# Designs tried in a protein design run: peptides against a protein of PDB entry 3C66. Part 110

Target 1, 189 residues: chain A of PDB entry 3C66
Amino acid sequence: KSWANLFEKNDFFFRYKFYLEITAYTRGSDEQHLKWSGLVESKVRLLVMKLEVLAGIKIAHPFTKPFESSYCCPTEDDYEMIQDKYGSHKTETALNALKLVTDENKEEESIKDAPKAYLSTMYIGLDFNIENKKEKVDIHIPCTEFVNLCRSFNEDYGDHKVFNLALRFVKGYDLPDEVFDENEKRPSK

## One batch from the design tools (peptide; made by RFdiffusion4, then SolubleMPNN)

Design b2_p22_2_s2 (from b2_p22_2, 11 letters changed)
Fold by OpenDDE base, seed 3:
Structure b2_p22_2_s2 (fold): chain B 189 residues (1-189), chain A 22 residues (1-22)
Amino acid sequence: as target 1 above (189 residues)
Amino acid sequence: DEKPIVFEKYGKHKEKFVFIPD
């Protein structure tokens, strides 16, 4: 199968048991988010390269397209809640307490001028080497280097009130609903 | 203190979140 076929959405989120989610958060303007998320996205390939050289990682494949979402986010507590709850099927229902911004509602007066949190999420499918039962893989170092690289690009990106970056290690059965089509069945354990 | 995300091949794998504060 060609490299292009590996990045089809319908197969990617069923192919791996484990995924690394990279989410860029912005509580601010769309312009701020575009710059921040664009930077993060541009560095994902460097993270993949660092993951691939780890002895316990057999495959690290990035999904080519980010997932975009935004919420009305009136308080800092709401922004912390988004960062805590997003990225897992187990916890994402807590986000229902916030208003999701959609193309249908974005022009409503209560939404248009409201403070927003923007999210851009990249996914890396992970396959681990099974040969040695005792192999531990620590991805802390490459993940830390990645975050530091992104945050050090501009001093403004050090402001955690506005810009955040998180990496979440998840199992395929616990991926957010956003990665599946309405007619697709979530992977089982 | 950010705890490393450790994958143990035959262990119970929990969801781990990495957030690096400044």
Scores: peptide ipSAE 0.040, ipTM 0.619, DockQ to the pose 0.061; fails the geometry check
Fold by OpenDDE base, seed 2:
Structure b2_p22_2_s2 (fold): chain B 189 residues (1-189), chain A 22 residues (1-22)
Amino acid sequence: as target 1 above (189 residues)
Amino acid sequence: DEKPIVFEKYGKHKEKFVFIPD
């Protein structure tokens, strides 16, 4: 399979049994999110490199484009809910309780000036050497290093009320709906 | 048969990691 095909949305989310989701959250301004998400996105390649050298990982392949979304987020509890529920098909329906910001509604007065949570999500497809794996691969190490790298870049990014970063290990059948086209069938369990 | 999603915090900043346990 060509490298080009790996970066195309068409089959990326069907290629792997496992995915690592890296989501940058910002409850603040779009400018704050742009800086934060941009930083996180810029470091994903470093995470990939660290994952690739793990003996239990056969392939770590990033999807090249982030998925962007934003919600009206009036409260801190809403922000926590987003962080808890986003990134899994099983739980993402809870996000329907929040107003999704769209191009169609973003200029509405009730939305325009509302507090917002911004989300940028990067995906890494993972293939493991399961059969030859004598030891359990701990991806927490490179993931933690990645998070620390991002958070340490600017002291302001240490404010969890504004900036958050989550890494979610998910199976292909539990990927969020956003990664699939309307005509695509979700991978089966 | 679905394994529960486990939410864990790691690192100096108690970052959130979400995993489906093996």
Scores: peptide ipSAE 0.033, ipTM 0.656, DockQ to the pose 0.215; fails the geometry check
Fold by OpenDDE base, seed 1:
Structure b2_p22_2_s2 (fold): chain B 189 residues (1-189), chain A 22 residues (1-22)
Amino acid sequence: as target 1 above (189 residues)
Amino acid sequence: DEKPIVFEKYGKHKEKFVFIPD
């Protein structure tokens, strides 16, 4: 199986039953987000390495490109809503209540100077080697270490009003719509 | 029925984790 084909979007999001979704959130400037998301993205390979050595994980494969989005985010409640609803097909429709920032609308007066939430999301495909159905794989340790590594890099990242980081374990059929092309059918359960 | 997604905070900075259902 050619590793090269794993970098093609179409194969990656259909290949695994399970994914770890890593989202960096920033409610602030695009410059703040660029630094924060860039840091998070730079550490994903370390997380992959830690996941791969777990006895219950057969494969941990990162998707190399981040998914980027931004929303008008006038309130802290909106920011919490984004963090709660994003990353699952079951809940992402709630984001339709917010104004998505696009290249076409970013210069509109109502959007240009509005507070924004920026999102950068990385995906890791997971294949588990579970011999016994009673066996559970605990990924908390490597995930916690990853979060601590990212947050401890700069004291400014301790401000949860601005910078947030979420790790979500997601089944393939519940991946966000953003990972699929218009012509692709979502995986079934 | 899949168990509801539960957000838990872990680590020094109380980050959000969505866990593997039991």
Scores: peptide ipSAE 0.033, ipTM 0.639, DockQ to the pose 0.224; fails the geometry check
Fold by OpenDDE base, seed 4:
Formats: sequence, C-alpha cells, structure tokens
Structure b2_p22_2_s2 (fold): chain B 189 residues (1-189), chain A 22 residues (1-22)
Amino acid sequence: as target 1 above (189 residues)
Amino acid sequence: DEKPIVFEKYGKHKEKFVFIPD
C-alpha cells in the first residue's frame, strides 16, 4: 500500500487520539544527521507494517513528511535534556532554555560554529481496537525491532553520544506545537 | 479513552520505548 498520499497535514494531527513519534537525534554534523535520519525515515514503513498486524491496533498511518529542528547543544547534559523533553507539549517548554537554530540565525557567530543537536521526527497515527479501555497493546516488540534495525545498519550508529533514536507514544492533545499551524487549535482532551 | 502510557528506558544505553499498560 502506498501511504504517500493518505492524509493532508491539517487532517492528520486531528484524526487520531494517539500518535507514535519517531525521533532521530544527532549531536554532530549535519552530514551525520542526514545519513542517520534518512536511514530511520526509510525504515518507518517497516514499523508501520509491524504495528498494523498487532492485535489491538486497528490503524497505523504514517505522516509522510519529517519535522526537522536543531538546537545549539554545548553539553551532553543538554543533549539528554533535549531527548527527555522533546515530543510532548507538556515538556517542550524546557527546550526554550536552548537556542533554536533557524534560517535567520544560523549564520550568527555564536550559532554557526556551536555544537548542535539535530532532530528529525516522523509521526504514526494510531487507532486501537479496544472495546474495553483497559486492553493492553504491547508495541514494545515492534518498536525494539525497529530500533535494532536502524542501529545495526552501520557500526557508527552504535555511538549513543552522537546518534539516538526515540519512540514516544503521545496523545493528540499533547503533540508538540510544531505539528500545528499558528491558526490551528490544539486538540482537546 | 485515556490509556496510561509508560515510558521505559531499556538497555545500557537510553533507548526510550513506550509501553501501554492496561
């Protein structure tokens, strides 16, 4: 199935109660990130296929475009903080302590040569076949397999100081601000 | 409809995985 044209951006982030966020992190060069994130993105369809066959998952639909951002990241602690706080509206305000790299500021002397963390995030919308709100769906296995698949592609990707991969389960009302346009109202609980 | 989502760190290296408990 070609997922490429399933949903427009505006509909996608309002259609599901739950989302799986897949974020590739790189603390290094832009070239390193392009290789790493490109690999991760290329494997998302395989994760979708694995999710679709799980009992309790009715629908797993990928959003076709990644969200990309980068931060000045002078320390390893900053890199850990980014990984901990990114991907949730509840926690993303902590990222305001870091300098977001933009097209407008990327050439500033304080930013141009600074250590950076790069982020590329893919989203999968999830619908569950849960008649009872208490049914457990274990997505751990397919997620672990996905991470292993990505990490095993190149030995360099074993360096967690540089390359990281996170899968975050997020409710629609807790999606990061980046997925909504300025005029869009965040989904309610 | 709110399923509790538990984020667990697995392995020696901080891979973040999501567990949906009952």
Scores: peptide ipSAE 0.049, ipTM 0.664, DockQ to the pose 0.253; fails the geometry check

Design b2_p22_2_s3 (from b2_p22_2, 12 letters changed)
Fold by OpenDDE base, seed 4:
Structure b2_p22_2_s3 (fold): chain B 189 residues (1-189), chain A 22 residues (1-22)
Amino acid sequence: as target 1 above (189 residues)
Amino acid sequence: DEEAIVFSRYGKHKEKFVFIPD
C-alpha cells in the first residue's frame, strides 16, 4: 500500500479534527539527530499501519514532510521544558524563552557552539468512526510499540539525556504554528 | 477537550504520550 501524501500542506492540516504528532528530540549533535530522526521517520509508516487497524480509527493519514526546528538548549531542564511545551499551540509560547536557531543566526558566536536541542516532527491525521467519535480509542499500545521499536534499534537511543521521542494527540486548532503558513488562519474549534 | 498524559516505561525511563481522556 502506498501512503503518498495526496494533500497539500494546507489541506492536510485543515482536514482532520485530530492529529498525532511524533517528535524526535535530540540534545546533542546534528549528526546524532539526523540518525535518530531518520530512524523515527522511517518507522512512522509502521505506526500508521497499526493505527489503521484499531477499532474506531477510520483513517490514519501521514503527512510525509517532517517539520524541523532547533533551539539553544543550555540545560537539561531546558530540554525537559521543550519536550513538555512543544507540540501544542496552547503551550508553545513557553518556547520563546529559548533561542530558536535559524539560518540567520546560526553563525552567531553565542549560538554556533551552544548546546542545542533538535526537533523533527511527523504528523498523522486521524479520522474516527462516527460511532466511536466520542468514545475512547486506545492508541497507547501501538504508540508504545512504536517507541519501543525506535528505542531498541540501537543501544545509543536508550540514552534519554540525548534522545527522546514523544507522541502527542492534538486537536487541529491546537496544532503548533509551524504547520501553518503566515497567511493561513488557524482552524477553529 | 482535556488532555491526558500517559507514560510508558522503557527500561529505567518513561516515554511520554499525550492522549484524550475517557
Scores: peptide ipSAE 0.029, ipTM 0.630, DockQ to the pose 0.240
Fold by OpenDDE base, seed 5:
Structure b2_p22_2_s3 (fold): chain B 189 residues (1-189), chain A 22 residues (1-22)
Amino acid sequence: as target 1 above (189 residues)
Amino acid sequence: DEEAIVFSRYGKHKEKFVFIPD
């Protein structure tokens, strides 16, 4: 298939067995999140380049459009819970305990002025070239360098009460529901 | 799932990595 087809949402999230999720979190203002997530997004290409040169990675293909969501987040514990549970179909149901902010409800008085956690997630499809079943590809170094690059860009981004960054390796069948349309079936194991 | 913890330059709080499962 043409590479162009892999930039379409439906093809992208069915094409690979493995995905790397990069999520920028902000517990603060939408303006703070825009700056933080924009920075993270701008550096994803550098991470892709570092992943592609690893011997065990055949391809690292970024999905160029971020996924955006936000929740009412009244406590720091809620913020930690979001960071723990988001990004996996197995655990994302825990997020149902929080109020999802939508275009329909964002102007409600109880939501408008409430503390919020903002999420922006980028996806990288991964294809591995593993000759031996026992061989593992270590992506820790490129990922660590990426996080350090983002966090060190501005001193303000060192405040973990506000700004956070997570990278999650996820199998295709365990991708969050947000990447699929209502009429699409989740990939099988 | 394999998880790694990394500390940022400006803080003691951890960065979360979830890697290739066994």
Scores: peptide ipSAE 0.028, ipTM 0.635, DockQ to the pose 0.198
Fold by OpenDDE base, seed 2:
Structure b2_p22_2_s3 (fold): chain B 189 residues (1-189), chain A 22 residues (1-22)
Amino acid sequence: as target 1 above (189 residues)
Amino acid sequence: DEEAIVFSRYGKHKEKFVFIPD
């Protein structure tokens, strides 16, 4: 399929067995998140480039649009929980303990002024060129470089109480529900 | 899932990576 098809949802989340999730977290203002997530998103292509040159990676294709969500996040523990549980179908149900901010409820008094955690998630589909199942592809270096690049852009981004960045390797069958439409079936193992 | 904790060069805080399981 053409690159053009990767810029739309289409079958992107069915096309690959593996995905790299890049999630920018912000516990603060929407403005803070916009800046942080925008920065992260702007650098994703650089990460893709670094991944593509790895011998074990055949394809690294970014999904062009971020997935956005926000939760009422009263405590730091809640924020840690979000970071721990988000990004995997296996664990995402834990997020149900938090109030998801929606367009319908965002103006509610209990939500409007509540502390919030904002999430922006980018996805990279990965296809590996592994001849032998024993071969390991180390994506640690490019991922680390990416994080450092993002974090170094502004000193404020060093505050992990506010700004966080996680990269998660996820199998297609364990992608979060958010990537699928209601009529779509999750990929099988 | 294999999780790796990486220390950011510019911060003493941990960055979370979840990598391909061995």
Scores: peptide ipSAE 0.032, ipTM 0.644, DockQ to the pose 0.193
Fold by OpenDDE base, seed 3:
Structure b2_p22_2_s3 (fold): chain B 189 residues (1-189), chain A 22 residues (1-22)
Amino acid sequence: as target 1 above (189 residues)
Amino acid sequence: DEEAIVFSRYGKHKEKFVFIPD
């Protein structure tokens, strides 16, 4: 399939056994998040390039659309919880304890002026070389370089109380619900 | 669930990598 076809959702989240999730977190203003997430998103292609040259990686294909969400986040503990629980189907139910901000509720008095955590998530589908299945592929190096690149862009991004970046390696069957349409069945193990 | 912690090149920033193995 052409790269052009990969830019559409289609079967992207059914095609790979493994995915790398890149999530930019911001506990602050929408403007702060727009700048931070925009920077992170702009660097994803560089991460893909670094992953592709690893001997154990056969394919690294980015999904071009970011997934956006925001939660009412009253405390720092809530912000840590979001970062711990988001990005996995097995743990994402814990986020139900927080109020998801939607277009329908964003103007409510209890939500409009509440502290918020913003999330933007990019996905990379991964396929590993079968011949190297027994070999451990160390993706920490390119991931570390990616994080350093993003964090070093502006000194303000060093404030972990506001800006965070997480990379999660997940199985296809454990992808968050957000990547599937209402009529789509989650991949099985 | 496997967590890997990565520090920035300056050792000032702690980043989270979560690996879900088979």
Scores: peptide ipSAE 0.031, ipTM 0.659, DockQ to the pose 0.174

Design b2_p22_2_s4 (from b2_p22_2, 11 letters changed)
Fold by OpenDDE base, seed 1:
Structure b2_p22_2_s4 (fold): chain B 189 residues (1-189), chain A 22 residues (1-22)
Amino acid sequence: as target 1 above (189 residues)
Amino acid sequence: DEEAIVYSLYGKHKEKFVFIPD
């Protein structure tokens, strides 16, 4: 299936067995997050290029648009919880304990001036050449290089109390609910 | 159920090798 067909038919999150999630986290201002997430997003194409040249990877296709969310995040523990639980259908229900910021509630007094955590997530669908169960592909090096590239761009991005970056390798059936439309059923195992 | 592999260079999650399973 061609790359063009994936975007046209909106079947990106059904096409692959495996996905790599790239999430930029910011506990701070919207301005800080825009700069941080923008940087991360701008470098995703480099990661894709590095993944595609690996012998075990046939295709690495990025989903071009990020998924955005923000939560009221009054404590550092809340920020850690978000990073631990986000990105998997299995664990994302824990986020219901936090207040999701929406266009409808963002002007409420309890939300407007509250500390917030911002999330921007990019997805890469992966197709592999591996036909033998004994063969495994290690993507540690490309992923490490990518994270180091993003973190080293600005000294401020080394402050993990404010800025974080996580990569999660996820199977299609465990993708977060955010990637599916209301009328779509998530892939089965 | 296979657990997702989380890879992070900073934060509480330690760097992990991310292997593509069959």
Scores: peptide ipSAE 0.038, ipTM 0.690, DockQ to the pose 0.703; fails the geometry check
Fold by OpenDDE base, seed 4:
Structure b2_p22_2_s4 (fold): chain B 189 residues (1-189), chain A 22 residues (1-22)
Amino acid sequence: as target 1 above (189 residues)
Amino acid sequence: DEEAIVYSLYGKHKEKFVFIPD
């Protein structure tokens, strides 16, 4: 992709080497997920602000659109698997073992009333002020604070069987397929 | 290090210091 071509479309997922994925998970009702994910999404700006003030962070750019998905999730182990495998191109193929809920299949008898895991994912593109390859930036504090903020907002969100939150740091070439259009080529290393 | 760093509320993913190299 030429640089000119990137400017013709949203190039957010090609612009940065690094991304922070914030995924709200809910194994429950869509109503539960709406509340939980809405809360998490509403707090992302706070995380961005905390990241931006770090000396090693040049840019923390949130993508404004959440990515929504849901899976049939019969067991707790499936829920753990989703949380383990989602968010990385290297591992996301494991999710093929589960039934992705789509507009086309959501009314099917086997899917409609099945237990669901709902996912809402926000992305932050990261650009670092790194002078050399060995320079490191620690984002542990703002990430931990964000997680704690969300989990402590309501006591219900402490039920990890239902509500979970993950922050995943990934490189651009390892972003999930969902962030790219079908006709877009995945970034290279 | 190309390994993904993950924070989570619960699960096998543990909070850890994230030092991001170039």
Scores: peptide ipSAE 0.036, ipTM 0.693, DockQ to the pose 0.695
Fold by OpenDDE base, seed 2:
Order: sequence, then structure tokens, then C-alpha cells
Structure b2_p22_2_s4 (fold): chain B 189 residues (1-189), chain A 22 residues (1-22)
Amino acid sequence: as target 1 above (189 residues)
Amino acid sequence: DEEAIVYSLYGKHKEKFVFIPD
């Protein structure tokens, strides 16, 4: 399928067995997150390019729409928990312990001024060149380069208490619920 | 191994190789 249809949700999250999740985390202001996530998102194409040239990767297709969420995050432990649990269907239920910020509740006094963790997640669908008899593909280099590129853009982004960036490799059946509509059934194993 | 592979610099995430299943 053409890249053109990847700009829409379509069946993107059903097309690939594997996905790379790129999540920008910010525990701070929405303004901080906007800058941070915007930077990360702007560099995703570079990562895609680096992935595409790897012999073990047949296809690396980005989903162009970021997934945005924010949680009340009163403690550093909560922030760590978010980073640990987010991005996998297996673990994402742990996030229910935190208050999800929504348009409906964001003006509530208990939420409005509460510390928040912001998340922006980009997805790359991956198709591996299994015919090359490669049992493993090392994507560490391009991923590391990407993270370094983003982190080095501004000195402030080195503060891990505020800004974080994670790349998670997930199987299609373990994608977070956020990528599916209510009427969609997640891929099976 | 169905465990998610996470790449994160200076985080608590574990870095792993991507394994291509048969």
C-alpha cells in the first residue's frame, strides 16, 4: 500500500506484526511538552530513513498522527510508572491508577493545577526481511542516534526528571488500546 | 520472548535486540 493511506488510521495498526513506538514524555507544562514532542515528532522521519536502510528491515512506515495523552502525575514514582507501563496492552492497565486528563476534567480544581505527565506517541510499522534468514535485527544504533539527536537539541532536554524519550518495540497484539477504535478488535497473537 | 523491547537512554528501560520470529 502507498504511503498516502498511512496518513489516515485506516488499517495501519493491523498491517504489521511489529511496531516501534516513539513516546515523548514530559512532566512539566504543556508548553514544555509542546516543544519537546514537536521536536521529537519532527525527527521521526530521520529515524524512519535510518531504519529503512537496515538490511533486516523491509518496511518502516510511520503513522503520521501522534497519540496524545496526559495524566495527573503527582510524584516522580508515578512518572516512572508511566514510562514503565505505557506502550503495552499487557501493562497499560496500571495507568488506570492515575487520573487521565481529559477535555471534560481538565478544568477541575483538582486537575487544573496538578502536576502532569504529557505523552506524545508516534508509531512506526515494521516489516522485517525474514527471507534473509536473519533471526535478529539490531535497531539499537538508529534508535540511539535518534534519541541522542532529540536529547541534544536543547540542554533542558537532558533533564530526565522532566523530559524523557522512549522507543518501544511491540507486537501488534500488544499495542495499546488507544490505537484502536471501540469497534475494532485488536490483532490476535 | 513476548517481552517488549524498549530503547531508552538513561531510563529504567531495558535495551534489547529485536528478534525476528520464524
Scores: peptide ipSAE 0.032, ipTM 0.680, DockQ to the pose 0.644
Fold by OpenDDE base, seed 5:
Structure b2_p22_2_s4 (fold): chain B 189 residues (1-189), chain A 22 residues (1-22)
Amino acid sequence: as target 1 above (189 residues)
Amino acid sequence: DEEAIVYSLYGKHKEKFVFIPD
């Protein structure tokens, strides 16, 4: 099956049992986030290439469209909570305690000038090539190299109060709700 | 094991190997 068929059928988030989520976080301005997320997104192809050459990985397929979200984030504790809870269906309900910024509410006085956390998330579908279920695949090296590459690109990105980056390995049944349409059922275990 | 593997810029999250579940 060609990658083109996956995009045409829009079944990317049903095709794989495993996904790697790459999320760029920014607690600051839209401009800061655009630069940071753009950098991260531009390096995803390099990570894919490094994953594909691992013996235990059959396929590493990037979903080219980023997922964008933002929350009112008045405190540093809120920012840490977002980074802890985002990216998993099991934990994402905790984000309901924060105000989601939408096109409909972004111009409200209480939201417009409020501190915000911005999120941009890229997804990589993973298919593993292991014969024994007890076998392990180590993706630490390429993931660590990717994180270091993004972090070291500009000294400004070393400010953890503003910029952060997370990679999360997630099973298909635990993907965030945002990747599915309202009429779609999430994959079962 | 259903626990997610998370990497962070500042090492706040634990790393582990990837397993194939039953």
Scores: peptide ipSAE 0.033, ipTM 0.685, DockQ to the pose 0.602

Design b2_p22_3_s1 (from b2_p22_3, 9 letters changed)
Fold by OpenDDE base, seed 1:
Structure b2_p22_3_s1 (fold): chain B 189 residues (1-189), chain A 22 residues (1-22)
Amino acid sequence: as target 1 above (189 residues)
Amino acid sequence: LESITFGTLDINGNIIKETVEV
């Protein structure tokens, strides 16, 4: 099957048992986020290449489009909560305590000038090559290199109050709701 | 069920090791 068919949203998030989520967070301006997320997204291909050469990884396949969201984020504690709860179906319901920014509400006076957290998430589908019952796949090196590459690009990205980067390993049944259409059934456990 | 051990990074860049069943 051509790579082109795997870029369709519907097949991608059902194709793999495991995913690596790469999320760029920004508590600041939309311009700051655009620069930060754009940088992170531009480096994902390098992470994929490093993952593919690991003996325990059969396939590392990136989804080409980022998922974008933003929340009203009045406090640093709210920002930490977003980073803790986002990226897993088990925990994402906690985000309902925050105001999601939408195209319909973004011009409201209470939202327009409010502090915001911006999120851009890239997904990598993973297929493992497991020959033995206890295979160890250590992705620490590729992931650390990726984080260092992104953070070292500009000294401003060292400010964790503004810019954050998380890499989360997630099972297909625990993917965030954002990756599925409203009419799609989540993968079973 | 086969198990795989992997590592991820948290928001602070700390390495988290987990073992999952495959």
Scores: peptide ipSAE 0.041, ipTM 0.615, DockQ to the pose 0.485
Fold by OpenDDE base, seed 2:
Structure b2_p22_3_s1 (fold): chain B 189 residues (1-189), chain A 22 residues (1-22)
Amino acid sequence: as target 1 above (189 residues)
Amino acid sequence: LESITFGTLDINGNIIKETVEV
């Protein structure tokens, strides 16, 4: 398959058994999130490059577009809950307790001026080639370096009350619902 | 068994490590 075909949404989220989710969180303004998520997104390519050179990784393929969402987030506990529950099909139903901000509701008085958490999620499809059955691939090093790179870019990004970054290793069958269209069947185990 | 060490980096930079068979 050409690289171009792998960037198509429908094929991408069925193509790999494993995915790395990179989520930038912001509890603050849209402007703050745009800067933060934009930075994170700009560095994803560097992470991909570092992953590709690891022994046992055959392919690290980024999806081209981030997934965007925002929630009314009145408390710090809500923000922690979002970060804990988001990114897995098993846990994402907990997010239903929060008000999702949409184009249809964003101008409602109860939503417009409410504290918000913004999320931008990038996905990397992973294919592993382990030659030796005893070989283990550890992606923590490049992932940690990536987080440090993003966090160190601006001192403000050190404020965990506002800016957060999570990397989650997820199996295809446990991807969030957002990556699938209504007519698409989730991959089986 | 072929395995990968993976995990989740949380908001605090803590790493939850797991091993998955590949």
Scores: peptide ipSAE 0.031, ipTM 0.614, DockQ to the pose 0.547
Fold by OpenDDE base, seed 5:
Structure b2_p22_3_s1 (fold): chain B 189 residues (1-189), chain A 22 residues (1-22)
Amino acid sequence: as target 1 above (189 residues)
Amino acid sequence: LESITFGTLDINGNIIKETVEV
């Protein structure tokens, strides 16, 4: 089977037991988010390269497209809540307390001019090489280097009130609902 | 059983280290 089939959405989120989620957050304008998320996305390939050379990692496979979402975010506490709860099926139900911005509602007066949090999420599927007698795989170093690389690009990205970046390690059964189609069954534990 | 150490970044950019057994 061609390596091209490995990038199909339908198989990607069922193929791996483990995923690394990379989410760029922006509480500000769409233009600010476009610049920030675009930068983060452009650097994901460098993170993949650093993960692949780790002896405990057999495969680090990036999904090619980001997932985009936005919420009405009137307060800083709401922005903190989004960052805490997003990216896990176990916790994402807390986001139902916020108004999701959709194509259907984006022109409503109450939503159009409201403060927003924008999210762009990239996924990396991980397969580990358990046979190598290494008791521990540490992805902390490449992840930290990646965050530092993104944050250091522009001084404006040091403003945590506006720009944030999170990396989350998740199991396939705990992936957010956004990665599955309506007809797809979530992976079991 | 092998363990995987991973980091979750908080809102301040701090990394919370977790170890998962595989």
Scores: peptide ipSAE 0.036, ipTM 0.609, DockQ to the pose 0.601
Fold by OpenDDE base, seed 4:
Structure b2_p22_3_s1 (fold): chain B 189 residues (1-189), chain A 22 residues (1-22)
Amino acid sequence: as target 1 above (189 residues)
Amino acid sequence: LESITFGTLDINGNIIKETVEV
């Protein structure tokens, strides 16, 4: 199947057993998030290139569109909780304690003026050459280099109170609900 | 805390979570 067919949303989140989630977090203004997430997104292709050359990785395919979400985030503890719980179906239910900002509620007075955490998440589908390899595939190096690249781009991005970046390795059955349409069933274990 | 949760895949496809705090 041509590369073009791999970017269709319809099967991307079912195609791979493993995914790398790259989430840019911003607790601040929408403008700050747009700059930060835009930078991160612009560098994802470099990460993909670094992953593809790893002997243990057969395929690294980015999903082309980011997933956007935002939460009312009154405290730093809430921001830490978001970063801890987001990106896994097993833990994402903890986020229900926070108010998800939606197009329907964003104009509510209690939400409009509330501190917000913004999230932009990119996904990379991973296929590993595990069958013939006795050794664990370590994606740590390219991922660390990616984070350092993003963080070093602007001095302001060194403020972890505002800007964060997480890379999470997840199984397809543990992907967040956001990646599936209402009629789609999550992959089974 | 930037948690890079690196999963090292073991031979069995199990993710060994190494959280590197950067």
Scores: peptide ipSAE 0.040, ipTM 0.670, DockQ to the pose 0.077; fails the geometry check

